# Designs tried in a protein design run: peptides against a protein of PDB entry 7SFY. Part 10

Target 1, 41 residues: chain A of PDB entry 7SFY
Amino acid sequence: ELFNLESRVEIEKSLTQMEDVLKALQMKLWEAESKLSFATC

## One batch from the design tools (peptide; made by RFdiffusion4, then SolubleMPNN)

Design b1_p10_6_s1 (from b1_p10_6, 5 letters changed)
Fold by OpenDDE base, seed 3:
Structure b1_p10_6_s1 (fold): chain B 41 residues (1-41), chain C 41 residues (1-41), chain A 10 residues (1-10)
Amino acid sequence: as target 1 above (41 residues)
Amino acid sequence: as target 1 above (41 residues)
Amino acid sequence: DEILELMKKL
C-alpha cells in the first residue's frame, strides 16, 4: 500500500483509540488500588 | 470481583501490551512519513 | 485486530 493521507489518518485514529483505552485501564488500576488500600485500613 | 494480585498482574500485562502496540504504530507512522519525504524529494 | 481485542477487555 502506498502511504497516503488516508492511511495516516487511520493510523492516528487507531493511536488515539489505544491511548484512550490505556488511560481507561490506568484509571481502573488506580481505582482498584485505592479501594484495596481503603479496605485494608 | 475482589481486586487481588492476579487482577493487578493481568491489568499491568494488558497495559504493557498496549504500550508495545502504541510504540509499534508510532514507529510505523514515522517510517511511512520518512519514506514519503524521501519519495517527494 | 489487536486494538479490537484490547478494547473488548474494557
Scores: peptide ipSAE 0.117, ipTM 0.574, DockQ to the pose 0.304
Fold by OpenDDE base, seed 5:
Structure b1_p10_6_s1 (fold): chain B 41 residues (1-41), chain C 41 residues (1-41), chain A 10 residues (1-10)
Amino acid sequence: as target 1 above (41 residues)
Amino acid sequence: as target 1 above (41 residues)
Amino acid sequence: DEILELMKKL
């Protein structure tokens, strides 16, 4: 299998998409944790 | 929807899996680029 | 597409 410019561009696009999803998940986790209520005694 | 310990653990597992896939793709890209041959004049 | 499957589980 030959690595060419098209293959590189496709992989870089996939990487960018995954980085965006990771950032979105990290933000969702932060938001969820910020809303987490502890029982007050 | 309540955020609880189970939800946090699930999100953190998904984040870890995506980070692992990202690292694997970055390594594959590096390997592919390292094997890329330029035409020698 | 394994990446797409992972993204959909999110």
Scores: peptide ipSAE 0.112, ipTM 0.572, DockQ to the pose 0.347
Fold by OpenDDE base, seed 2:
Structure b1_p10_6_s1 (fold): chain B 41 residues (1-41), chain C 41 residues (1-41), chain A 10 residues (1-10)
Amino acid sequence: as target 1 above (41 residues)
Amino acid sequence: as target 1 above (41 residues)
Amino acid sequence: DEILELMKKL
């Protein structure tokens, strides 16, 4: 496979999408932990 | 869905796995950019 | 792909 500008841009887009998903999961975890703390207090 | 300790652990594991994939993709990008720079110089 | 499946569930 020839690595070119298009391939680089696609990798960068994929990385950005995965970072966005990670942030969303971190937010969901925070919300879940907050609800758990509320339910256990 | 009841959020419990098991659910939290599963989310944390998934986050860790995604972070590992992101790091691997960043390394691949670096290698690809390094090869591109070498090929264009 | 497990990551893609997780992404779709978000």
Scores: peptide ipSAE 0.109, ipTM 0.573, DockQ to the pose 0.229
Fold by OpenDDE base, seed 1:
Structure b1_p10_6_s1 (fold): chain B 41 residues (1-41), chain C 41 residues (1-41), chain A 10 residues (1-10)
Amino acid sequence: as target 1 above (41 residues)
Amino acid sequence: as target 1 above (41 residues)
Amino acid sequence: DEILELMKKL
């Protein structure tokens, strides 16, 4: 494929989407850790 | 699913993989831009 | 392909 303006825009959109997913997963990890229950005696 | 040590490790692995893919795409974008030919008169 | 596969696991 020949790189052009359209190709650049599509790649940048894909990168942004991946960053959004990464942030969402980091938030889910934080929520899961925050809800972690400890064994109590 | 109950959050445990195994779940945390799997989420962290997934996050790392996404970061690696993000970096690879950024490199491909750079390579494509570097190879961009200009119209010459 | 790799992106879609990762996104499906999440």
Scores: peptide ipSAE 0.109, ipTM 0.567, DockQ to the pose 0.341

Design b1_p10_6_s2 (from b1_p10_6, 4 letters changed)
Fold by OpenDDE base, seed 1:
Structure b1_p10_6_s2 (fold): chain B 41 residues (1-41), chain C 41 residues (1-41), chain A 10 residues (1-10)
Amino acid sequence: as target 1 above (41 residues)
Amino acid sequence: as target 1 above (41 residues)
Amino acid sequence: SEIEELMKKL
């Protein structure tokens, strides 16, 4: 396949989606660790 | 900047890195939730 | 996609 503007836009969309998932996982991890700390303290 | 093969390779590397971080965060979340469950059960 | 599978695990 050709590396063109359309392919670039698609990759950039995928990157943005991955960043959003990363942020969501980071927040969930923070919540889980916070609850863990709360439960054990 | 030009969208060329070098740029594509760099983006693909970044995507791979993000996937690896996602997997690591998922595992850490699993561990945290597992510990939380253990502590509260 | 792999991203969609990752999203399902959230």
Scores: peptide ipSAE 0.111, ipTM 0.494, DockQ to the pose 0.175
Fold by OpenDDE base, seed 4:
Structure b1_p10_6_s2 (fold): chain B 41 residues (1-41), chain C 41 residues (1-41), chain A 10 residues (1-10)
Amino acid sequence: as target 1 above (41 residues)
Amino acid sequence: as target 1 above (41 residues)
Amino acid sequence: SEIEELMKKL
């Protein structure tokens, strides 16, 4: 396939979207762990 | 939803998978740009 | 897409 400006922009947009999702998951993990409660007697 | 060890492991696996895809896309971008040819006379 | 599939895990 031929690489051009359009394909570069598309890949960069996909990368940005993935970074946003990654950050969101990292935040969710932090929130979930911060709310973790342990079994107590 | 209740957070436990299983849900933590699931989130961590999802994060790892996303990081792998992100790295793969970054490598594809590098490869594509390295092969970019410009219009010449 | 792979991104859409990953977004479902949010």
Scores: peptide ipSAE 0.130, ipTM 0.575, DockQ to the pose 0.296
Fold by OpenDDE base, seed 3:
Structure b1_p10_6_s2 (fold): chain B 41 residues (1-41), chain C 41 residues (1-41), chain A 10 residues (1-10)
Amino acid sequence: as target 1 above (41 residues)
Amino acid sequence: as target 1 above (41 residues)
Amino acid sequence: SEIEELMKKL
């Protein structure tokens, strides 16, 4: 495939979605660890 | 679910996989843009 | 997409 504006937009869209999921997972990890810390105090 | 070591490992594994894909997509974007720049010079 | 399906499970 020849790179074009449509291809770039699709890649950027995928990147954005993955970044959002990554942030959500990081937040879930932090929340879980925070709750664990609270429960073990 | 109660947070435990297994849950943390699974989350970290998912994070790592997503980071790897994110990096691959970023590299593909850069390569595509670089080739476009070369072709348009 | 697979990413969208993953997002739904979070």
Scores: peptide ipSAE 0.111, ipTM 0.573, DockQ to the pose 0.205
Fold by OpenDDE base, seed 5:
Structure b1_p10_6_s2 (fold): chain B 41 residues (1-41), chain C 41 residues (1-41), chain A 10 residues (1-10)
Amino acid sequence: as target 1 above (41 residues)
Amino acid sequence: as target 1 above (41 residues)
Amino acid sequence: SEIEELMKKL
């Protein structure tokens, strides 16, 4: 398997896409936790 | 949509899986780049 | 793809 510019670009695109999704999931988790309510007495 | 422990655990599992894949892709990129040879004169 | 599957968790 030869590394070339096409392979590098494809991997970097995948990395960028995953980083974006990861950040979105982290934001969703933060939002979900911020909405979590505890029973109060 | 109610946030509960199940939803948090599922999101955290997805985050962990994405981080693992991201690290694997970064390692593959590093390995590919380390194997890249330049023509020498 | 694995990325597509993970994107469904959003």
Scores: peptide ipSAE 0.131, ipTM 0.577, DockQ to the pose 0.269

Design b1_p10_6_s3 (from b1_p10_6, 5 letters changed)
Fold by OpenDDE base, seed 1:
Structure b1_p10_6_s3 (fold): chain B 41 residues (1-41), chain C 41 residues (1-41), chain A 10 residues (1-10)
Amino acid sequence: as target 1 above (41 residues)
Amino acid sequence: as target 1 above (41 residues)
Amino acid sequence: DEIEKLMKKL
């Protein structure tokens, strides 16, 4: 494969998208944990 | 949705998988940049 | 799309 400007841009776009999704999932995890409640007897 | 142990585990697994893919893409980018050569006249 | 697949699991 030949590295060029186009391929670099595509890789960087993919990385950015993954980082955004990762952050969203981390926020979902935090929110879920924050809402965690225990059963009461 | 009800947060429970199962849902937490699934979220954490997905996060780990995304991190692994992200790292792989970062390595691909680095390798491509490392192989970048200029046309010679 | 692997990212989309991961999102669908959650």
Scores: peptide ipSAE 0.115, ipTM 0.570, DockQ to the pose 0.250
Fold by OpenDDE base, seed 5:
Order: C-alpha cells, then structure tokens, then sequence
Structure b1_p10_6_s3 (fold): chain B 41 residues (1-41), chain C 41 residues (1-41), chain A 10 residues (1-10)
C-alpha cells in the first residue's frame, strides 16, 4: 500500500478524533470521581 | 448512575486501551512517513 | 468506528 498525502490526512484526522475522545473520557472520570461520596455512619 | 470502584476501573481500562490504539496509530503514521519516497526526475 | 466501539465499553 502506497503512502500518500490523502492517507496521511486521514490518519491524522483519526488521531485527532481519538485524542478528543480520550480527553472527554478523562473529564468524565474526573467528574465521576468528584461526585463520589463516601458512606457515613 | 452511581459511580463506584467497578465503574472507575472500567473507565480506566477503556482509557488505557484507547491510549494503546493512539500509540499504535502514531507508530503506523511514523512508519508510513518513513517509507515515503519522493519522485525523482 | 473503533472509537465508538471503545466508548461503548464504558
């Protein structure tokens, strides 16, 4: 398979999308942890 | 939805998997670019 | 896509 500019652009778009999803998931984790409450006796 | 330890572990596993995929795609991009040859006249 | 598939595992 020949690497060309179109292939590079497509891969870079996918990378950007995955990075955005990772950031969103990290934020969701942070928000979930911030809302975590401990049982009180 | 209640955040608990199981939910946290699941999110962290998914994050790790996505990071691994990102790294793999970055490596594939690097390899593709390293194999790119320019047309010679 | 694979990203959506990973998101659905959460």
Amino acid sequence: as target 1 above (41 residues)
Amino acid sequence: as target 1 above (41 residues)
Amino acid sequence: DEIEKLMKKL
Scores: peptide ipSAE 0.115, ipTM 0.568, DockQ to the pose 0.270
Fold by OpenDDE base, seed 3:
Structure b1_p10_6_s3 (fold): chain B 41 residues (1-41), chain C 41 residues (1-41), chain A 10 residues (1-10)
Amino acid sequence: as target 1 above (41 residues)
Amino acid sequence: as target 1 above (41 residues)
Amino acid sequence: DEIEKLMKKL
């Protein structure tokens, strides 16, 4: 397969999707840690 | 499920794995773009 | 996909 604009767009979409998942996981981690601190304080 | 150290470690491992995949995809994109520029120059 | 699988585990 030749790298073309279509392939680039597909990779960029995948990257964006993964970044969104990472952000969601980071938020969940922060929320969990915040709740833990609140529960233990 | 109570958030504990074990759960935190598991989330952090998942985040690290996703970050590694993101970096690999970014490198592949850069390499593909570099080859494209070389082929068209 | 694998990303979706990771999201489902958490």
Scores: peptide ipSAE 0.107, ipTM 0.566, DockQ to the pose 0.235
Fold by OpenDDE base, seed 2:
Structure b1_p10_6_s3 (fold): chain B 41 residues (1-41), chain C 41 residues (1-41), chain A 10 residues (1-10)
Amino acid sequence: as target 1 above (41 residues)
Amino acid sequence: as target 1 above (41 residues)
Amino acid sequence: DEIEKLMKKL
């Protein structure tokens, strides 16, 4: 396939979506770790 | 579900995998843009 | 969708 402006824009949009998901998962990880409780005696 | 060390490790592994894919796509974008040629007169 | 596939593994 020939790379063109449309192809570039589609790749950039996909990358942005992946970054958004990655950030959301990082936030979820932070929340999970913040709520992590340890067994107490 | 109770968050535990196993859950944290799984999330971190998934995040790493997403980052690896993201980096690979960024490299592909760079290669595509580097090879992009314009119509010449 | 590869992102969806990764999300399903979580």
Scores: peptide ipSAE 0.109, ipTM 0.565, DockQ to the pose 0.282

Design b1_p10_6_s4 (from b1_p10_6, 4 letters changed)
Fold by OpenDDE base, seed 4:
Structure b1_p10_6_s4 (fold): chain B 41 residues (1-41), chain C 41 residues (1-41), chain A 10 residues (1-10)
Amino acid sequence: as target 1 above (41 residues)
Amino acid sequence: as target 1 above (41 residues)
Amino acid sequence: DEIEELMKKL
């Protein structure tokens, strides 16, 4: 397949979306850990 | 929802998978740019 | 779509 400007822009958009998802999951992990309740025995 | 060790491990696994996909796409972008042919007019 | 599958994990 030929790589052109349109293909590059599409890949860059996909990369940006993945970075946004990754950041969102990292934030969710932080929030979940912040709310971590320990087993009260 | 309660956050527990299992939930943390699952999120960490998902984050790792996303990082792997992100790295793979970054490599694909580099490879594509390396093979970029300019229009010969 | 791998991104769509990852988005479902959010």
Scores: peptide ipSAE 0.146, ipTM 0.585, DockQ to the pose 0.296
Fold by OpenDDE base, seed 2:
Structure b1_p10_6_s4 (fold): chain B 41 residues (1-41), chain C 41 residues (1-41), chain A 10 residues (1-10)
Amino acid sequence: as target 1 above (41 residues)
Amino acid sequence: as target 1 above (41 residues)
Amino acid sequence: DEIEELMKKL
């Protein structure tokens, strides 16, 4: 396939979507770790 | 669900996988842009 | 879609 402006824009949009998902997962990890409780005696 | 070490490890693995895919897409974008040719007169 | 499969893990 010939690379053109449309192809570049599609790749950039996919990258942005993945970055958004990655940030959301990082936030979920932070929330999970913040809520992590340990067994108490 | 109760957050535990297993849950944390699963999230971290998912994050790593997403980062790997993101890097691969960035490389593909770089390759595509590097190969991009313009119409010549 | 690989991104869609990753989204399902959220």
Scores: peptide ipSAE 0.145, ipTM 0.585, DockQ to the pose 0.293
Fold by OpenDDE base, seed 3:
Structure b1_p10_6_s4 (fold): chain B 41 residues (1-41), chain C 41 residues (1-41), chain A 10 residues (1-10)
Amino acid sequence: as target 1 above (41 residues)
Amino acid sequence: as target 1 above (41 residues)
Amino acid sequence: DEIEELMKKL
């Protein structure tokens, strides 16, 4: 397969999708940690 | 499910895995772009 | 693929 503009766009879309998942997981981690009570530590 | 140290470690492992995939995709994009010849633009 | 598998963790 020749690397072209179409292939680049597909890779960039995949990267964006992964970044969105990373951000969502980071938010979930932060929310879970913020809700952590002293008694649950 | 109670958020505990074990759950946090699992989330952090998932985040690390995603970051590694992101870095690999970014490297592949850079390598593909660096090999792009003038004739293929 | 890896992205699809990671998406399942949300």
Scores: peptide ipSAE 0.144, ipTM 0.581, DockQ to the pose 0.289
Fold by OpenDDE base, seed 5:
Structure b1_p10_6_s4 (fold): chain B 41 residues (1-41), chain C 41 residues (1-41), chain A 10 residues (1-10)
Amino acid sequence: as target 1 above (41 residues)
Amino acid sequence: as target 1 above (41 residues)
Amino acid sequence: DEIEELMKKL
């Protein structure tokens, strides 16, 4: 398969999308942890 | 939905997997670019 | 897609 400009642009778009998803998941983890309450006796 | 230790571990595993996929795609992009040849006249 | 498949594992 020949690498060309179109292929590069497509891969870079996918990378950007995955980075955005990772950031969103990290934020969701942070929010979930911030809402975590410990049982009190 | 209640956040607990199991949920945190699951999210962190998914984050790690996505980071690994991102790294693999970045490496594939680098390899593809390294193999890119320019037309010579 | 691959991203959607990863998200389904959460």
Scores: peptide ipSAE 0.143, ipTM 0.579, DockQ to the pose 0.282

Design b1_p10_7_s1
Fold by OpenDDE base, seed 3:
Order: structure tokens, then sequence, then C-alpha cells
Structure b1_p10_7_s1 (fold): chain B 41 residues (1-41), chain C 41 residues (1-41), chain A 10 residues (1-10)
């Protein structure tokens, strides 16, 4: 198998992109939950 | 907007799946780097 | 993105 700088950079870019998506989804979840109304009856 | 248990569970499942992928990629990166040979000349 | 990630996992 070949591993070089080019491959490393590509993996790191993909990881960063996924982390950004994760953070966005986590924020969406938090915002939705924070605005959630629930039945008190 | 509607936010319910079903939607929350779906989002959490997606987040978990992405986190698992991230961890796998991070491990791959670490393993590759730990096995990396470099020129000393 | 997920497709690309799966390729990188290989």
Amino acid sequence: as target 1 above (41 residues)
Amino acid sequence: as target 1 above (41 residues)
Amino acid sequence: LMKKVEELKK
C-alpha cells in the first residue's frame, strides 16, 4: 500500500468536512431541542 | 416546525454513524503514519 | 461525501 503526503492531506480534508457537518447537525439538534415544547398535562 | 422523538432519533443515528466513520478514519491515519518510513538522508 | 469517505476507508 502507498501512503504519502497527498493521501494524508486528502484524508484530513475529508475528516474536516465531516467534522463540519457533524457540528452543524449537532447545532441543529440543540436548537431544535431548546425550542421544543412538551405537554404538561 | 415539527420536532418529535422520531426526528430526534433519526438525527442521532446519523450523527453516530458519522462519528463511527470519523473514528475509523482517524485510526487509519494514525496507523498509516505510525508505520511510515522516511528518508534520513 | 459518504461515498468518498468509504473509498478512503479502503
Scores: peptide ipSAE 0.064, ipTM 0.543, DockQ to the pose 0.052
Fold by OpenDDE base, seed 1:
Structure b1_p10_7_s1 (fold): chain B 41 residues (1-41), chain C 41 residues (1-41), chain A 10 residues (1-10)
Amino acid sequence: as target 1 above (41 residues)
Amino acid sequence: as target 1 above (41 residues)
Amino acid sequence: LMKKVEELKK
């Protein structure tokens, strides 16, 4: 394993991208649950 | 758009998986930076 | 994305 500038940049870019996706999914989940309603008898 | 049990499960599984990968990458980055040394003259 | 990330994780 070798740590260099290129490796660091790639890791940080990937982390940023994943964090953005995580936030988007969390928002989708919250929105969906907020709108959840149940069938009534 | 329809929220149901299946959709919720899929979203939560994806979130969990991404969080695990994020943690792994963060640890990898920290470890690499901790071991970083520079060439000396 | 996940594919690339898994490669970086190694």
Scores: peptide ipSAE 0.064, ipTM 0.552, DockQ to the pose 0.054
Fold by OpenDDE base, seed 4:
Structure b1_p10_7_s1 (fold): chain B 41 residues (1-41), chain C 41 residues (1-41), chain A 10 residues (1-10)
Amino acid sequence: as target 1 above (41 residues)
Amino acid sequence: as target 1 above (41 residues)
Amino acid sequence: LMKKVEELKK
């Protein structure tokens, strides 16, 4: 395997994209839970 | 849209999987960079 | 994205 600048840039871009998706899904989870109603007595 | 326990569990599983992949890729990047040789004079 | 990630993991 050969690691060079192109490989590093590609990996960093992928990591950034994954972080953005993670943040989006975490926000969606928070929003969904914030709307969740609990069973009451 | 309907949010329930099944939906929450599914999202949390996906988030966990993504976090694990992120950590793995970050480690691979560190390992690759730690082996990188710089041009010398 | 996930397919690309799996390739990067190799």
Scores: peptide ipSAE 0.063, ipTM 0.543, DockQ to the pose 0.052
Fold by OpenDDE base, seed 2:
Formats: structure tokens, C-alpha cells, sequence
Structure b1_p10_7_s1 (fold): chain B 41 residues (1-41), chain C 41 residues (1-41), chain A 10 residues (1-10)
């Protein structure tokens, strides 16, 4: 395996993108759960 | 949009999987950077 | 994205 600046930057960019997606999904989950209602009497 | 237990569980599973991948990539990055050397005089 | 990530994991 060869590590260089290009590969490091690429990994960091991928990590950032994944974190952004994770945060977006967490927000969607929060919204969904916030709207979740239960049958009430 | 319909939210139910199945959809919630699916989202949570996806989040967990992404977090696992993120951690793995962070570890690889750390290892790569740890091994990175510079030209020395 | 996930496809690219899996490639980087290797």
C-alpha cells in the first residue's frame, strides 16, 4: 500500500461526506420519531 | 410518509453500519498517517 | 458513496 497526500485527502473527503450523510439520516430519524404518535384512548 | 417500527429499525441499522464504516476508515487514516514519513536531512 | 467507501476500506 502506498500512502500519499492524494490518498489522505481522498479518505478525509470520504469521511466528511459520510458524516454529512449520517447527520442527515439522524435528523430524519429524529423528525420521524418526533412525529410518531400512538393510539390514544 | 408513513413511519412505523420497521422503518425506524431500518434507519437505525443503516446508521449503525455507516458509523462502523466511518470508524474503520478513521482507523485506516490514523494508521496511514502514523506510517507517513518525510524526507529528512 | 457507499460503493466508493467500500473501495477505500480495502
Amino acid sequence: as target 1 above (41 residues)
Amino acid sequence: as target 1 above (41 residues)
Amino acid sequence: LMKKVEELKK
Scores: peptide ipSAE 0.063, ipTM 0.550, DockQ to the pose 0.053

Design b1_p10_7_s2
Fold by OpenDDE base, seed 5:
Structure b1_p10_7_s2 (fold): chain B 41 residues (1-41), chain C 41 residues (1-41), chain A 10 residues (1-10)
Amino acid sequence: as target 1 above (41 residues)
Amino acid sequence: as target 1 above (41 residues)
Amino acid sequence: LMEKVRRLKS
């Protein structure tokens, strides 16, 4: 396979997007856990 | 929506998997960049 | 980016 600047940029964009998703999921987890004490099930 | 222990475990599993994918992609990026000097295109 | 990922893991 070929690797050039375009490929690098594309990979780094994907990594950034995945990192953002991870952050969002961690935030959602935190919020959900903060409400866990209210859970009855 | 409900949030309980099962939901938390599921979310944390997903986060772990995404983190592993990020690691793999970063390693691939590093390897590809280490060969970038050989690229002719 | 690498440092951010490291912090996410820790």
Scores: peptide ipSAE 0.114, ipTM 0.551, DockQ to the pose 0.139
Fold by OpenDDE base, seed 1:
Structure b1_p10_7_s2 (fold): chain B 41 residues (1-41), chain C 41 residues (1-41), chain A 10 residues (1-10)
Amino acid sequence: as target 1 above (41 residues)
Amino acid sequence: as target 1 above (41 residues)
Amino acid sequence: LMEKVRRLKS
Protein backbone atom coordinates (compact mmCIF):
# COMPACT_ATOMS: atom_id res chain seq x y z
CA GLU B 1 0.00 0.00 0.00
CA LEU B 2 1.23 3.44 -0.99
CA PHE B 3 0.91 6.72 0.88
CA ASN B 4 2.61 9.92 -0.23
CA LEU B 5 2.37 13.66 0.20
CA GLU B 6 -0.10 14.14 -2.62
CA SER B 7 -2.47 11.56 -1.22
CA ARG B 8 -2.36 13.06 2.25
CA VAL B 9 -3.02 16.55 0.95
CA GLU B 10 -5.98 15.41 -1.11
CA ILE B 11 -7.58 13.58 1.78
CA GLU B 12 -7.11 16.47 4.19
CA LYS B 13 -8.51 18.94 1.70
CA SER B 14 -11.61 16.82 1.29
CA LEU B 15 -12.05 16.48 5.03
CA THR B 16 -11.73 20.22 5.56
CA GLN B 17 -14.24 21.01 2.85
CA MET B 18 -16.76 18.55 4.21
CA GLU B 19 -16.36 19.98 7.69
CA ASP B 20 -17.14 23.42 6.33
CA VAL B 21 -20.26 22.13 4.63
CA LEU B 22 -21.37 20.40 7.81
CA LYS B 23 -20.98 23.62 9.76
CA ALA B 24 -22.94 25.54 7.17
CA LEU B 25 -25.77 23.03 7.24
CA GLN B 26 -25.85 23.13 11.03
CA MET B 27 -26.18 26.89 10.90
CA LYS B 28 -28.99 26.66 8.39
CA LEU B 29 -30.79 24.10 10.49
CA TRP B 30 -30.54 26.22 13.61
CA GLU B 31 -31.77 29.30 11.80
CA ALA B 32 -34.69 27.42 10.33
CA GLU B 33 -35.68 26.01 13.70
CA SER B 34 -35.43 29.43 15.28
CA LYS B 35 -37.79 30.81 12.67
CA LEU B 36 -40.06 27.79 12.77
CA SER B 37 -43.43 28.41 11.18
CA PHE B 38 -46.14 26.01 10.07
CA ALA B 39 -47.81 25.66 6.73
CA THR B 40 -50.96 23.57 6.51
CA CYS B 41 -53.34 22.56 3.79
CA GLU C 1 -39.67 31.87 5.70
CA LEU C 2 -41.00 28.34 5.89
CA PHE C 3 -39.74 25.40 7.92
CA ASN C 4 -41.57 22.10 8.11
CA LEU C 5 -41.01 18.46 8.99
CA GLU C 6 -39.88 17.48 5.52
CA SER C 7 -37.24 20.19 5.43
CA ARG C 8 -35.87 19.23 8.82
CA VAL C 9 -35.68 15.57 7.91
CA GLU C 10 -33.83 16.29 4.68
CA ILE C 11 -31.27 18.48 6.39
CA GLU C 12 -30.65 15.99 9.17
CA LYS C 13 -30.28 13.14 6.71
CA SER C 14 -27.68 15.10 4.79
CA LEU C 15 -25.78 15.94 7.95
CA THR C 16 -25.75 12.32 9.07
CA GLN C 17 -24.52 11.08 5.73
CA MET C 18 -21.73 13.64 5.60
CA GLU C 19 -20.66 12.71 9.11
CA ASP C 20 -20.40 9.10 8.03
CA VAL C 21 -18.26 10.05 5.06
CA LEU C 22 -16.01 12.17 7.25
CA LYS C 23 -15.51 9.27 9.62
CA ALA C 24 -14.68 6.95 6.77
CA LEU C 25 -12.14 9.37 5.36
CA GLN C 26 -10.56 9.84 8.77
CA MET C 27 -10.19 6.09 9.09
CA LYS C 28 -8.60 5.85 5.67
CA LEU C 29 -6.21 8.66 6.48
CA TRP C 30 -5.15 7.07 9.74
CA GLU C 31 -4.61 3.70 8.11
CA ALA C 32 -2.58 5.24 5.33
CA GLU C 33 -0.40 7.13 7.77
CA SER C 34 0.08 4.00 9.84
CA LYS C 35 1.25 2.14 6.77
CA LEU C 36 3.27 5.05 5.45
CA SER C 37 5.64 4.02 2.69
CA PHE C 38 7.46 6.03 0.06
CA ALA C 39 7.51 5.57 -3.68
CA THR C 40 10.15 7.41 -5.64
CA CYS C 41 11.06 7.67 -9.26
CA LEU A 1 -11.61 16.99 13.26
CA MET A 2 -13.28 13.91 14.68
CA GLU A 3 -13.99 15.78 17.88
CA LYS A 4 -15.43 18.70 15.95
CA VAL A 5 -17.73 16.36 14.06
CA ARG A 6 -18.85 14.79 17.31
CA ARG A 7 -19.77 18.20 18.69
CA LEU A 8 -21.74 18.99 15.56
CA LYS A 9 -23.58 15.71 15.93
CA SER A 10 -24.65 16.40 19.51
Scores: peptide ipSAE 0.118, ipTM 0.552, DockQ to the pose 0.107
Fold by OpenDDE base, seed 2:
Structure b1_p10_7_s2 (fold): chain B 41 residues (1-41), chain C 41 residues (1-41), chain A 10 residues (1-10)
Amino acid sequence: as target 1 above (41 residues)
Amino acid sequence: as target 1 above (41 residues)
Amino acid sequence: LMEKVRRLKS
């Protein structure tokens, strides 16, 4: 099995994309928690 | 729009799962780079 | 990138 520069770059790009998604979700979580509401009965 | 404890927990679980995937990919990247081979002409 | 991911996780 051969791993070349192109493969490495592709993996790193995928990791970067996932990091961006995680950051976005963290921001959304912060916003959601700032507006956290509990059901009242 | 209502955000409750269940929703928060669900989001946090999703974030954790993505972090686990990122860690796995980091390990695979390390392994791949340790075996990095360049095409020779 | 790896360092950024590490910081994000922690």
Scores: peptide ipSAE 0.122, ipTM 0.555, DockQ to the pose 0.160; fails the geometry check
Fold by OpenDDE base, seed 4:
Structure b1_p10_7_s2 (fold): chain B 41 residues (1-41), chain C 41 residues (1-41), chain A 10 residues (1-10)
Amino acid sequence: as target 1 above (41 residues)
Amino acid sequence: as target 1 above (41 residues)
Amino acid sequence: LMEKVRRLKS
């Protein structure tokens, strides 16, 4: 298998994108949970 | 939009899976870079 | 990046 600068850059881009998606989903989760109201009856 | 326990569990499962993939890819990146040899000629 | 992932998982 070949690994070069292009491959490394592509992998790092993918990692960054996945990290951004993770952060976005965590914020969405926080927002949803902060708005969640529990049944009182 | 509805958010309930099932939705939260599903989102948390997805987040965990993405984190695991991130860690795996980071380790693969480290392994690839550690084996990378630079041209000397 | 590794530290960022650690913080995300924490």
Scores: peptide ipSAE 0.110, ipTM 0.538, DockQ to the pose 0.131

Design b1_p10_7_s3
Fold by OpenDDE base, seed 4:
Structure b1_p10_7_s3 (fold): chain B 41 residues (1-41), chain C 41 residues (1-41), chain A 10 residues (1-10)
Amino acid sequence: as target 1 above (41 residues)
Amino acid sequence: as target 1 above (41 residues)
Amino acid sequence: LVEKVEKLKS
């Protein structure tokens, strides 16, 4: 195996994409929970 | 749209999986950089 | 998503 600038850039691009998806899912979760209502008598 | 326990669990599962992939990619990057050698005279 | 996650992890 070899490592060069191209490989590093590609890995960092993937990392950034994954972080963006994580943030999006966390925001979705927050929005969903914010709208959640609990049963009351 | 509706939100229930099933929806929450599924979102959290996705979040966990994304975090695991992030960690894996970060570890790969560290390993690659650790093996990188720089040109010397 | 799960398929993409597994592919990136490997």
Scores: peptide ipSAE 0.088, ipTM 0.554, DockQ to the pose 0.048
Fold by OpenDDE base, seed 3:
Structure b1_p10_7_s3 (fold): chain B 41 residues (1-41), chain C 41 residues (1-41), chain A 10 residues (1-10)
Amino acid sequence: as target 1 above (41 residues)
Amino acid sequence: as target 1 above (41 residues)
Amino acid sequence: LVEKVEKLKS
């Protein structure tokens, strides 16, 4: 198959969406870890 | 909610999967672009 | 995918 603008746009859109999800997950991980508490007794 | 190992493992697994997909898409984009040809007439 | 993005952003 030949590369064309349509295919490129589709891939780039998917990449952007995946990056957004990745960032969201990374932020959730950071937030969860930053709120982590341990027993102190 | 409290952060725990179970939640961390789940998030990290999701992150890994998203990164794998991201890498695959990036490689597909590179491969497509590297095979791009133009009319030379 | 779109649903996952929106879910995680909220």
Scores: peptide ipSAE 0.082, ipTM 0.557, DockQ to the pose 0.046
Fold by OpenDDE base, seed 2:
Structure b1_p10_7_s3 (fold): chain B 41 residues (1-41), chain C 41 residues (1-41), chain A 10 residues (1-10)
Amino acid sequence: as target 1 above (41 residues)
Amino acid sequence: as target 1 above (41 residues)
Amino acid sequence: LVEKVEKLKS
């Protein structure tokens, strides 16, 4: 198993990307719930 | 664009999965930083 | 980042 500064930076970048994906999913969830609520009205 | 309870559940499952991936990456980051610190000693 | 992730979970 290799470890160095470059590997750490790569992992940190992956974490940032995952955070962005989660935020995007949260927005889609909000939209879905909004539409669901609208449809049930 | 389709929206319903099933779609919402799918998004929520994806969010949970992403959270698990983030936790795994955090653990790997911890390991990498630990090894980096070890190597610099 | 960790705190942000925790907020996402709640």
Scores: peptide ipSAE 0.092, ipTM 0.572, DockQ to the pose 0.126; fails the geometry check
Fold by OpenDDE base, seed 1:
Structure b1_p10_7_s3 (fold): chain B 41 residues (1-41), chain C 41 residues (1-41), chain A 10 residues (1-10)
Amino acid sequence: as target 1 above (41 residues)
Amino acid sequence: as target 1 above (41 residues)
Amino acid sequence: LVEKVEKLKS
């Protein structure tokens, strides 16, 4: 495997995409939990 | 959309997987760049 | 992946 500018750019692009997905998932989790309610005693 | 324990667990599972991939990509980038050499003048 | 991102954001 050889490293070149093209390869680096692609990896960085993938990293960015993964980060975006991660953030989206975190937001979904937050929203879901935020809406969660518990029974009252 | 309803939140329940199952949903939360799945989201957290996905988050973990994404983080693992992210770390792997970062490592690959580091390794590639670490091996990178430039022409000498 | 891009599609997944968009779905999650929406």
Scores: peptide ipSAE 0.081, ipTM 0.562, DockQ to the pose 0.047

